# Designs tried in a protein design run: peptides against a protein of PDB entry 6DSZ. Part 29

Target 1, 361 residues: chain A of PDB entry 6DSZ
Amino acid sequence: NYVVTAQKPTAVNGCVTGHFTSAEDLNLLIAKNTRLEIYVVTAEGLRPVKEVGMYGKIAVMELFRPKGESKDLLFILTAKYNACILEYKQSGESIDIITRAHGNVQDRIGRPSETGIIGIIDPECRMIGLRLYDGLFKVIPLDRDNKELKAFNIRLEELHVIDVKFLYGCQAPTICFVYQDPQGRHVKTYEVSLREKEFNKGPWKQENVEAEASMVIAVPEPFGGAIIIGQESITYHNGDKYLAIAPPIIKQSTIVCHNRVDPNGSRYLLGDMEGRLFMLLLEKEEQMDGTVTLKDLRVELLGETSIAECLTYLDNGVVFVGSRLGDSQLVKLNVDSNEQGSYVVAMETFTNLGPIVDMCV

## One batch from the design tools (peptide; aimed at target 1 V261 D336)

Design b2_p15_3 (made by RFdiffusion4)
Pose (drawn by RFdiffusion4):
Structure b2_p15_3 (pose): chain A 361 residues (1-361), chain P 15 residues (1-15)
Amino acid sequence: as target 1 above (361 residues)
Amino acid sequence: SEETLQEELQEMEES
């Protein structure tokens, strides 16, 4: 027999922003399935540079540039457990994606978990963290000689884990995650020590959270902490400081995705399965000592995009809406809600044949 | 409020 592609996969599973082509090159990297798309934000709008294709299902896609690098290094993990670090190199008149490092990191003894694979990267590029199998947190230290991507497993006493994030602004690599056991689910803190290959007691106390907490947000450096998005209550956790708001405006649909807008983290974007688009706020309270603190949380609806699996703010009040169940699109957010109450205006839609349930000729 | 949201959006456009 013989199989050909009549149409490339159109559903968007992942999208990231960063400086990948050159410095201050606003790149939008869209993950479909086996395809990877790279764009440069120009005055025209989204203009592509190179659409590559891999021999795997892109499951983790993150950007970073470690200590003393020219441009961000891209990291990709295949669902069949193929890890690689890539680098856009336009040295010549052509374009080549050099593979700085690669290595298969499948464990012969783990069970894939509910909520699938999670790939997290250290705030200061100390290591790559993986959550492939239950009870096994895998660490991949980041240096130069680790070109044949080597790795080691730590053990995780917490068996059922929902979402994991690296915390900003800590003495060393620290992890914040939501896990489940009997008696509801909780949030616990750990410290990754890649010198002894162990877990150390985390920065702060284990808190009880909402029963349906589904997302953890890494809050940037000026504030520090972690934001946990459940079904009804949006909570902020940072050591002893703790804030939460529970608007009934949210319960109607589960919040699925989040995206950081400002570098400060004062504004975030949220998405519903009903197709909404929220703005999560961390309002400031600059005090007498010239320091900045955080006072409250406010969530107010912006309008509605399509159902988003990915979410990314690009530039000049524009957000790319990566839709898996429908057409991906481009959106302009305006201060003046011109028509009705929707601060959201569609600019461009991308044909997504969506989940093809049935068909005929 | 609506005014607070508009201020935040304005700051976003300016950035």

Design b2_p15_3_s1 (made by RFdiffusion4, then SolubleMPNN; from b2_p15_3, 6 letters changed)
Fold by OpenDDE base, seed 5:
Structure b2_p15_3_s1 (fold): chain B 361 residues (1-361), chain A 15 residues (1-15)
Amino acid sequence: as target 1 above (361 residues)
Amino acid sequence: SKEELQEALRELEEE
């Protein structure tokens, strides 16, 4: 009896950074198919804390901190539409991952979206939004006392949503999304009413964005608004200000992932399909009234990594590059470039053994 | 500029 020890998944399909184990600990959480790996980020590197088996492929993994929580909670949605909110608890050496809430959010009727599952959390933790099916936006209200994740659908007129995020600094939960219609790609915003279970008109829209606009980045205050990433252009809009750049360097390969470096949204990491790592910089201008406005957008090439499925900034210029196609990496951003003009140095490489063939035994 | 990138990268080490 060859017990083929089923090789654990090594391909990374998601990563997030936050304070999950404690308020003080910086954590890296890595999704590898059905496996969740939890690390503490230390000066010596990544310290493994716990591995958690999930009942299905992780499709969404997001950290969030509801008002009055001392540390982050983890939202997970599986590819089979099982949702849970997880809490880390430690009592001495005993570590437990507690399910605070759970539910199945599958609909009996709906066309699964071709671009897959999108899950987003309102920055003020009022709701979770899910794009699971074309023409539907699912809302999970966040209630502390509810162990059962209940959801409702709001109809979207826009059937082909490319990407969606919640905006920052909005009185009501507000989504910003890229969608495609027969006329091209567009950006629209909606306010989400929990009471009426409907969309209200959002603060702004931008019709006829770049044809290959694929990602929305919600920008924190003081800037607010959103960044729209395309194949040829990067644009910013907040309702009052519009900026666009078309740096030739991004035309060489499609940007496929991003991560915010600064809490204030001044810097972002961008990864493309060639494994190039960029920094997107938001240059501020302080107005005479003390308001901060966006002056300019810049893109700088940092170097090359494995092709990122996900990126997450840790601390001290350290970045985790989660790769599905290649080896994942822990990389350092250096102030000075090497002889090749790269600011990126690989610190650690995590071997990707390829797709787990689910041998259904 | 290269200097602005270096400044941005330096700030990451000081946080």
Scores: peptide ipSAE 0.543, ipTM 0.934, DockQ to the pose 0.865
OpenDDE base, seeds 1, 2, 3, 4: peptide ipSAE 0.542, 0.533, 0.533, 0.539; ipTM 0.934, 0.932, 0.932, 0.933; seed 4 fails the geometry check

Design b2_p15_3_s2 (made by RFdiffusion4, then SolubleMPNN; from b2_p15_3, 8 letters changed)
Fold by OpenDDE base, seed 5:
Structure b2_p15_3_s2 (fold): chain B 361 residues (1-361), chain A 15 residues (1-15)
Amino acid sequence: as target 1 above (361 residues)
Amino acid sequence: SKEELKEALQKLLEE
């Protein structure tokens, strides 16, 4: 009897950074299929804290901090539509991952979206939004006293949503999304009414964006608005200001992931399908009235990594490159380039053994 | 410019 010790999944399908174990600890959380790995980021490297088995493939993993929480909570949605909110609790040496809330958010009727599951959290922690099915936006209200995650659907007229985010600095929860229709790709915003369970008109829209616009980045205050990433262009819009760049370097390969470096949204990491790592820079202009506006957008090539499925900035120029297709990496950003012009140095590589064929024995 | 990238990286690493 060869007990084939089922190799643990090594392909990374999600990663997030935040303060999950404590208010002071910086954590890296890594999703590997059904496995959640929790690390503490230290000056010495990644310290493993806990591994958690999930009842299904992790499709969404997001940290969020409701008002009055000392540390982040973790939202997880599985590919089978099991949702949970997790809390880390430590009492001495005893470590528990507590389910604060859970629910199944599957609908009996609906066409699963071909672009997969999208899960987003309102920056003010008013709700979770889910794009699971075409023509539906699912809302999970965030209530502290509710252990059961209840959801409702709002109908979307836009049947083919490419990407969606909640915007920052909005009085009501506001989504920004790229969608496709027969005329091309467009960006639209909606306010989400929890009371009426409907969409209201959002603050702005942008019709006829780049045909291959694929990602929305919500930009924090003071800039606000969103960045739209395409194959050929990167655009910014906040309702009042529009700015577009078309750096030739991004045309070589499709940008597939991003991560915010600065809390104020001044810098982002971008990863493409060739494993190139870029920095997107938002240049500020301070007005005489003290308002901050976007002056310019810039893209700079940092170097090459494994092909990122997800990126997350840790601290001190260290980036985790979560890879599904290759080895995941810890990389260091340097101020000075090497002889090859790279600002990236691999610190650690995590071997990807490929897809675990779940042989259901 | 390489200088602006350097400044951006310097700020990142000094924070």
Scores: peptide ipSAE 0.345, ipTM 0.889, DockQ to the pose 0.907
OpenDDE base, seeds 1, 2, 3, 4: peptide ipSAE 0.330, 0.339, 0.249, 0.321; ipTM 0.884, 0.887, 0.788, 0.881; seeds 1, 4 fail the geometry check

Design b2_p15_3_s3 (made by RFdiffusion4, then SolubleMPNN; from b2_p15_3, 7 letters changed)
Fold by OpenDDE base, seed 5:
Structure b2_p15_3_s3 (fold): chain B 361 residues (1-361), chain A 15 residues (1-15)
Amino acid sequence: as target 1 above (361 residues)
Amino acid sequence: SMEELKKALQELEEE
């Protein structure tokens, strides 16, 4: 009897950074199919803390901090629509992952979206939004006292949503999304009313964006608004200001992932399908009245990595490159380029053994 | 400019 020790999944399908274990600890959380790995980021590297088996493939993994929580909570949605909110608890040496809330958010009726599951959290932690099915936006209100995650649907007129985020600095929870219709791709915003369970008109829209616009980045205050990433262009819009760049370097390969470096949204990491790592820089202009406006957008090539499924900035110029197709990496961003003009140095490589064929024995 | 990139990268090491 060869007990084929089922090799642990090595392909990364999600990663997030935050303060999950404590208020002080910086954590890296890695999703590998059904496995969640929790690390503490230290000056010496990644320290493993806990591995958690999930009852299904992790489709969404997001950290969020409700008002009055000392540390982040973890939202997970599985590919089978099991949702949970997890809390890390440590008592001495005893570590436990507490389910604060759970629920199944599957609908009996609906066409699963071909672009997969999208899960987003309102920056003010008022709700979770889910794009699971075409023409529906699912809302999970965040209530501290509710152990059961209850959801409702709002109808979307826009049937083909490409990407969606919650915006920052909005009085009401506001989504920004790229959608496709027969006329092309467009950006629209909606306010989400929890009371009325409907959409209200959002602050702005942008019709006829780039045909291959694929990602929305919500930009924190003071800038606000969103970045829209396409194949040929990167655009910014906040309702009052529009800015677009078309750097030739991004045309060579499709940008497939992004991560915010700065809390204020001044810098982002971008990864493309060739494993190129870029920095997107938001240049600020301080007005005489003390208002900060976006002056310019810039894209700079940092170097090459494994093809990122997800990116997350850790600390001190260290980036985790989560790869599904190749080896995941810890990389250091250096101030000075090497002889090849790269600012990226691999610190650690995590071998990807490929897809675990779940041989159901 | 390379100077702005260098500055941006330097700020990451100082944080």
Scores: peptide ipSAE 0.425, ipTM 0.903, DockQ to the pose 0.858; fails the geometry check
OpenDDE base, seeds 1, 2, 3, 4: peptide ipSAE 0.422, 0.413, 0.411, 0.423; ipTM 0.903, 0.901, 0.900, 0.903; seeds 1, 2, 3, 4 fail the geometry check

Design b2_p15_3_s4 (made by RFdiffusion4, then SolubleMPNN; from b2_p15_3, 5 letters changed)
Fold by OpenDDE base, seed 2:
Order: sequence, then structure tokens, then C-alpha cells
Structure b2_p15_3_s4 (fold): chain B 361 residues (1-361), chain A 15 residues (1-15)
Amino acid sequence: as target 1 above (361 residues)
Amino acid sequence: SMEELQEALQELEEE
């Protein structure tokens, strides 16, 4: 009996940062197939705290803080549509991951979307949204006393959703999404009525965006609105203001991931298919009435890393580069560039042993 | 400009 010691998965398929272990701790959470790794970010680097086995491949992993929680909760959705909300509890040396709520959100009828599972959380923690199937938007209402995650579907007229996010600063939960139809790609917004279980008209739309528009970034207040990332262009829209840039540097490779640096949404990290790391900067203009508006968008090349599946800004210019195809990295952003013009220095590299080929012999 | 990027990176070390 060759006990093939099943190698632990090393390919990263998701990462998030927040305050999961305590209100004060900064955490990095890493998804590696069915494995969740929890770290505390320290001045000395990543301190491992706990590893958790999940009941399936992690497809969605998001931190959120409902009203009256002292620390973040973790939403996980698996590729088999098992949903859970997890809480970290420590009592002395005893560390427990508590399931606050769980459910299966699989539908018996529906075409699974070819672009995979999208899961998003309303910034005010009113609901979770899921794009699992074409022509459906699934809603999980967030209720503090509900131990069973119940969902309902709203019919979406737009059958081919590319990406979707909840917007900030909206009275009702509002989604912004890129979709494709026979006329091209477009951006639309909908308000989500929990009461009526339907969509209402959103605040704005933008028809005929770039043909390869692939990502939506929801921008916090005071800017609000969304950034739309394409192959050749980056656009901002908030209903009142539109701005577009077409920096030549992004045409060389497709941007595939992003992460917000600042809580106010002034800076973002962008990663492309060649492992180039960029900073997207939102230049503010303060009006005489004290309102803040977007003046300009800029993209700057920071350097090269492993090809990111996910990016997470931690603290003090430190970035975690989660890679599926290559080695994951902890990198430092420096103020001064090196002789090659790079602002990126690798601090630590995490070897990726590749996919565990289940040799079904 | 390179200066604006340097300012943006400097702010990250001061937080």
C-alpha cells in the first residue's frame, strides 16, 4: 500500500485581507483548492494561525462586517454551491472556526455560466449576490439570526454577464455589471428590492463600452460609481461624471485581477497575464463646496511578479501575489526604483508544485 | 509623473 501522501495544494485560487481573527489583527486568508490558510500580517512577515479544510473547492471567498460585529466574518461558496459564513473564535490557545450559517444554493434548473461563479457582498451587508447561472441573479438576504442561508432568484434579462459588483453609497443595494449582447458589451445598473424580490431601474447605464471590457471595480465614497477595465481602456462612471483613459502600456497584456489599496478608493493594484504589476491612481479635485470629484485617472507600471490570480495589499507597501500558474510571492513596493526601473522587490516566494493531478489509476 | 508615483509610494510607508 503506497500511501501516496497527498501533497497539499499549493496553487492559489483566491486571497482576501481584513480583520478576521480580531478587530485589531490584519489577516491574510488564502484559498488553495479545498484548503483555507489564515495568517496574521506582522512586521516580521506572515504568521500562520490556522488551516481549515473545506467541503469542496473554494469558488468565492469574501470578508464582510455586519452591523454590530466587532470583527469580519468570512463568506465562502464552494464549486458545488455549498455556502457558509464563518467566524474565528479564540479562547486562550484554543482556536475554533465557527459556522454561523450554511446552506446549499444550487438550482435544479439553470445553465451554469461559462465564465464561472461570481459572488459579491453589499457594502452595507444587506445581502450577498451570486451569478451562478445565465439569466439569474441569486440573492442571499443577510439576517443576523438566520443559521440557514436561504436564497431566491431574480430573473436577469442580460444573459451573458461578464462581471458584477455592488456599488457604494446607494440607498438600496445596487449592482453594476458588464454584459454582452449581439450589439457588443454594455454596463448597466439595477437596484435590488429585497421586499419585492425584483430589480428596479438603477441610477445609470453606459451602452457600447469597449468590446473587451472584463472587470468592474466599485469605487467607495467620496467618488462613488465604478471603474470598468478593458483591454485598451479604463473608464470611470458614477452617473454624473464619465472619464476614460487608454494608456498604451495596458494594451500589451490583459489585466486579470485588481485590489484596492486605499479605503477611499484612491489607489488600486492591477495585475496582467504577463505578471506586470500596475498602480491605478484616482486624482481628486476638491470643489469649493467641499465635494470631492474625480479629476483624472493614471496607470503606472510598478514592476514584474508571478502571474497573479489574485492580489492583496496588506500594509506598509507589502503586497501578496497569489498565483495559480507560478509561485506566489510576498513583495515590497519601494519608493525608489531599482536600476531596471522596478519598484517591486520579492520578499518571500511560495513554491507552486502545480496541479495535483489526481492520477486515477 | 515619476514624482507623483513616488509620493503615492511614500504615503504607503507612512501608514
Scores: peptide ipSAE 0.370, ipTM 0.888, DockQ to the pose 0.875
OpenDDE base, seeds 1, 3, 4, 5: peptide ipSAE 0.395, 0.242, 0.373, 0.363; ipTM 0.896, 0.774, 0.888, 0.885; seeds 1, 4, 5 fail the geometry check

Design b2_p15_4 (made by RFdiffusion4)
Pose (drawn by RFdiffusion4):
Structure b2_p15_4 (pose): chain A 361 residues (1-361), chain P 15 residues (1-15)
Amino acid sequence: as target 1 above (361 residues)
Amino acid sequence: EEEEEFWEELEEKLE
């Protein structure tokens, strides 16, 4: 037999922003399935540079540039457990994606977990963290000689884990995650020590959270902490400091995705399965000693995009809405809510044949 | 600076 592609996969599973082509090159990297798309934000709008194609299902896609690098290094993990670090190199008149490092990191003894694979990267590029199998947190240290991507497993006493994030502004690599056991689910803190290959007691106390907590947000340096998005209550956790708001405006649909807007983290974008688009706020309270603290949380609805699996703010009040169940689109957020109450205006839609359930000729 | 002013104006408008 023989199989050809009559149409490339149109559903968007992942999208990230960063400086990948050059420095201050606002790139939008869109992950379909086996395809990877790279764009440069120009005055025209989204203009592509190179659409590559891999022999795998892109499951983790993150950007970073470690200590002393020219441009961000892209990291990709295949669902069949193929890891690689890439680098856009336009040295010549052409374009080549050099593979700085690669390595298969499948464990012969783990069970894939509910909520699938998670790929997290250290705030200061100390290591790549993986959550492939239950009870096994995999660490991939980041240096130069680790070109044949080597790795080692730590063990995780917490068996059923929902979402994991690396915390900003800590003495060393620290992890914040939501896990489940009997008696509800909780949030626990750990420290990753890639010198002894162990877990150390984390920065702060284990808290009880909402029963349906589904997302953890890495809050940037000026504030530090972690934001946990559940079904009905949005909570902020940072050591002893703790804030939470529970607007009934949210419970109607589960919040699925989040995206950081400002570098400070004062503003965040949220998405419903009903197709909404929220703005999560961390309002400031600059005190007498010239320091900045955080006072409260406020969520107010912006309007509605399409159902988003990915979410990314680009530039000049524009957000790329990566839709898996429908058309992905481009959106302009305006201060003046011109029509009705929607601060959201569609600029461009991308044909997504969506989940093809049935068809005929 | 222009984007910061834009975001502050949008936050105030939401109030």

Design b2_p15_4_s1 (made by RFdiffusion4, then SolubleMPNN; from b2_p15_4, 8 letters changed)
Fold by OpenDDE base, seed 3:
Structure b2_p15_4_s1 (fold): chain B 361 residues (1-361), chain A 15 residues (1-15)
Amino acid sequence: as target 1 above (361 residues)
Amino acid sequence: SKEKEFLEKLVEALR
């Protein structure tokens, strides 16, 4: 019996930062195929806490904090449509990952979307949204007492959704999405009625956005609204204000991932297919009435990293670069650029051994 | 916080 020591997956396909182990701990969670790695971020670096085997490839991994929870919960969806909500629990030296809720959210009928699985959580933790199939938006209501994740579908008229997020600061859960039709790509919003299990008209729409608009970033209050990232342009819209930039530097390679740096959404990291790391800056203007509005958008090149599949800002200018195609990295942002004009220094590199073909023997 | 100060300095350096 050759115990083929199954080589652990090294390619990163997701990462998130939050307070999962405790309210005080800053955690980095890394998805590597079927494995979840949990770290505590320390001044000395990443301290490993737990590795968890999942019953499938992790397709969605999101931290969220329902009202009355002291720490974040983890939502995971697998590529086989197994959903769970996980809690970290430590009792002395015993570390347990507790499944608070689980369910299978697969539909018997539906065309799996070409852009893959999208999972999003309402910022107010009212629901989880899933784009799994063309023409359907799946909703999982978040209820504290429900150990079974129940889902329902809402028909989406827009068959080709590119990306979708929940907006911040909305009375009802509101999605913002980029979709494609025969006329081009567009941005639309819908309110999600849990009661009626239908979409209501959202607060705004933007028809005829950039043809290669690929990502939606929901912007927290006070700005609200969304950022739409394309190949040539970055746009902001909140219903009242529209702003677009077309920095030539982003045309060189496709932006493929993003991460919010500030809780207020003033800064974002962007990664492209060449491994360039950018900072997106939202410049604020304070109005005479005390309202904060977006004045401008700016994109600055920070430096080069491994090609990011996912990015997450930790603290003190430390960024985790999760790579699927290359080595993952811990990088530090510096205030002063080096001789090459880079603000990025690699602190640690995690060797990627490539795709482990899980030969299920 | 040290974090806020760092980010403010970084943003200033990027101007």
Scores: peptide ipSAE 0.457, ipTM 0.930, DockQ to the pose 0.884
OpenDDE base, seeds 1, 2, 4, 5: peptide ipSAE 0.431, 0.379, 0.107, 0.163; ipTM 0.926, 0.912, 0.777, 0.826

Design b2_p15_4_s2 (made by RFdiffusion4, then SolubleMPNN; from b2_p15_4, 6 letters changed)
Fold by OpenDDE base, seed 3:
Structure b2_p15_4_s2 (fold): chain B 361 residues (1-361), chain A 15 residues (1-15)
Amino acid sequence: as target 1 above (361 residues)
Amino acid sequence: DEEEKFLKELEEALK
């Protein structure tokens, strides 16, 4: 009996921050292949709470708070389309991760998308959206209306969706997505009608964005709209305002991940394929009527980290850098640069032992 | 159906 002590996965493929253990606790959740690690963020660092084996490789991991929940729930989708909703429950010293819902959401018909599984949750928790297959958008309603929740697929005319997010501040759930056609890459919006189970025309579109536009960031109110990240440019659009920047510094390496720093969407962390960490800043302009509009976008190089697969801002300038290719890190963002001109200081490093070849024998 | 199972459990979870 060779007890192959299965080496714990160390490569990070996702991370999220929220209030999962309690309404007051700040948590870091880390996806490492089939493992979920749960930490409490403390002044002293990361306190491990629980490690959980999942029903497969984690492809989507999103925290959300339905109406009436005191803390966040966790939505997980695996690479084999196993969906679950998890809740943290503590009873004295007993810590349990409760599966509130579990099932498989794969379709019988569909071509798996080349850009992989995309799972998104409406900011108002009205629905989960899944891009699993080309030309399909699966909707899982989260509405607590006393009606049987029925998932459905909406056909997307746009077959090559690169990234998709739900927008903030929309009366109806509204998606914003980057797609590619023979003419290039474009941004489009659709309202999702739960009643009619179809897309309605969204508030705006932007044809002919940058050829390598790869990421959509939904911007919360008061700005609203979306940021589109490309290889050479960063653009903002909200239907009323368009702004684009092309800072030369981002051309050196592809931006591959992002995370919102401020709840109001004024700052975002960006990570590139060389391990450079940037701050994207949204400069506000207050109008005479009290409306806040975007004045400008700027990008600042903060420093270097491990190559981020995912980023999450914790608190007090601390950032978790989840790395697949290198060591994951806790880093501190400083106001002042060090002698090397870096604003980034490594606080803790988590050794990556490389890909666990799950020899499923 | 595993999707129907998930949705039913989700409905119960959101009550």
Scores: peptide ipSAE 0.534, ipTM 0.947, DockQ to the pose 0.013
OpenDDE base, seeds 1, 2, 4, 5: peptide ipSAE 0.145, 0.147, 0.052, 0.143; ipTM 0.839, 0.844, 0.748, 0.835

Design b2_p15_4_s3 (made by RFdiffusion4, then SolubleMPNN; from b2_p15_4, 6 letters changed)
Fold by OpenDDE base, seed 1:
Structure b2_p15_4_s3 (fold): chain B 361 residues (1-361), chain A 15 residues (1-15)
Amino acid sequence: as target 1 above (361 residues)
Amino acid sequence: DEEKKFLEELEEALK
């Protein structure tokens, strides 16, 4: 009996930070193909809590906290379109990951989008949005009593969506997305009506953005709006204010991932294809009426890490660098640079043994 | 017309 110890996947394809195990615990959740790893972040490092096998490759992994929940729930979508909402329950030493809701969200008809699966959650937890197929936006209403995830499609006239997010601070759920048409790339917003199951006109649009605009970051209050990241430029728009920067340093390599550091959206980590780690800073201006507006955008090079597939800020300047191509890392951000001018120090390295080629035999 | 066929398929997916 050759116990083929199936080598556990080591390549990271997603990571999130939140309060999943309890309201007080800070957790790091790591997706490695079909495996979910759950850690508690401690002063001593990462403490493993649970590993969960999923019924397919994890394509989307997002934490969210519905109104009245004391801790975060986990939304997972697999590459085979199996969706679930998971909850962590602990009773003494017994740990259970329970499925609150599940469903298959695959459509019989649809062209899978070239940019892959996008899953997003409304900040007010009204709905989940899915871009699975060209010309369709799938909505999963979030209802507390619904054990079966029911979804419906809305027609999306923009066939080539590059990235999409829900905006913060909107009366109705509002998406902001980058799309491509024959005239170039553009940014548009739509309000999503759950009642009418349709899009309404959003608060703003920006035509003819940078040709390589690839990522949307929804900015929380007090700033609101969105950041659009391109190859050469970073832009901010909130309907009233537009600001763009073109720092030469970002032209050297494509930014491929981001993560919010501050809850108020003042700082973001950016990772590029060369493993460079940046801080994007939103500089505040306080108006006489007490309103906060964006004064400026700034990018700082922090240092070099493994090539990030995903980034997540933990606490106290500690960042998890999830890598698909290289070793994942825990790194510390320092206030002062080292002798080489780097603010990044590697704390721990997690060996990546490469993709487990599922030999479908 | 591939585009017309695609739009017809989308309309069917919305029913």
Scores: peptide ipSAE 0.166, ipTM 0.852, DockQ to the pose 0.009
OpenDDE base, seeds 2, 3, 4, 5: peptide ipSAE 0.129, 0.146, 0.129, 0.130; ipTM 0.825, 0.837, 0.819, 0.818

Design b2_p15_4_s4 (made by RFdiffusion4, then SolubleMPNN; from b2_p15_4, 5 letters changed)
Fold by OpenDDE base, seed 1:
Structure b2_p15_4_s4 (fold): chain B 361 residues (1-361), chain A 15 residues (1-15)
Amino acid sequence: as target 1 above (361 residues)
Amino acid sequence: EEEEEFLEKLVEALK
C-alpha cells in the first residue's frame, strides 16, 4: 500500500480578503487548485484556521455580504461549473464550513470562452453574474431562502468579452465590460433586469478604447464608474467624467492583476508579468457643493515581488502576493525606500513546488 | 486611523 502522499497544491490561483470567520476577524482566503485555505490575519502573521477540499478546481472565489449578515459569505465556482455559497460557523472549538446554497450552472450548449470563467457579484448582493460561454451572461439571483442556486442566461450581442464587473451605486444591477469586435475593443454598460431577464441600456459606453484593454475595475462611491487598464493606458469613466493616463512605466510589462486598498477606491495595487508591484492613485477634488470628483490618476512603482496571479491588501501595509508561476509572498510596504529605491520587503515566502502533475493513473 | 495615516505617509513618500 503505497500511501502516495498526494503533494498538496502550492500554486495559488486566487486569493481574497474579508471578514469570513467573524465580523471582527480579518481573513485571508487562498485558492490552490481544489484546496481552500482560510487564515486569520494577526499582528504576528497568518494564523491557519481551516483547510477545505473542494469538489473541483476553484475558478471563482468571491466574498460578499448580503444585507443583514454580520459577516461575509463565500461564493465559489469550480471549473466544472459547480457553484456554492459557503458560511463559516464556529461554536466553541468546533469549526464548520456550511453550504448555504449550491448548484451546477453548466449549460448544454455554448462555446466556453477562451479567456476563461469570469464570476462577479453585484455590490448590493442582488445577483451573481457569470461569463462562462461566448454570447451568454448567466445570472444567479441571490435569494436568502433558496438553498438551490438557480441560474438563467441573458444573450450578449458582444461575443468576445474580455472582462466584466458590476458597477457601484446603480439603482439596478449594472455591468461594465470590455469587449472586442472587428472594429477594436470597446467598453459598454448594461442594466440587468431580474424581472424581465434581459439587458437594458446602461448609463454609458466608450467605443474604441485601447486595443489591449484587458481589465475592468469597478470604482466605489464617491467616485463611481470604472477604471480600464490596457497595455499603454489606464482610463477612468463614470458617464460624466473621462480621464486617461499613459505612464511609460506600464509599457514595460503587462499588468495582470489588481486589488483595491481602500474601501472608497482611492488606491489600488497593480501587478505585472515581471513581478513589479505598483500603486494606482485616484486623486480627489472636492467641489464647492461637497461632491468628490476625480482630479487625476497616478501610477507609482512600489517594488518587485513574485509574479502575481492575485494580490490582496491585508492591513498595515501587508500584502499577500499569490503566485502561480513562483513562490507566493507576504510583503510589507514601507514608507521609506531601501537602498535600491524599493518600498517592498518580503516578510514570508511560500515555496511553490510547481504544477501538481495529476498523474491520472 | 493608523491604517489611513500609514497609507497617507506612503503616498506622500511616493511623490
Scores: peptide ipSAE 0.617, ipTM 0.951, DockQ to the pose 0.913
OpenDDE base, seeds 2, 3, 4, 5: peptide ipSAE 0.607, 0.611, 0.608, 0.610; ipTM 0.950, 0.950, 0.950, 0.951

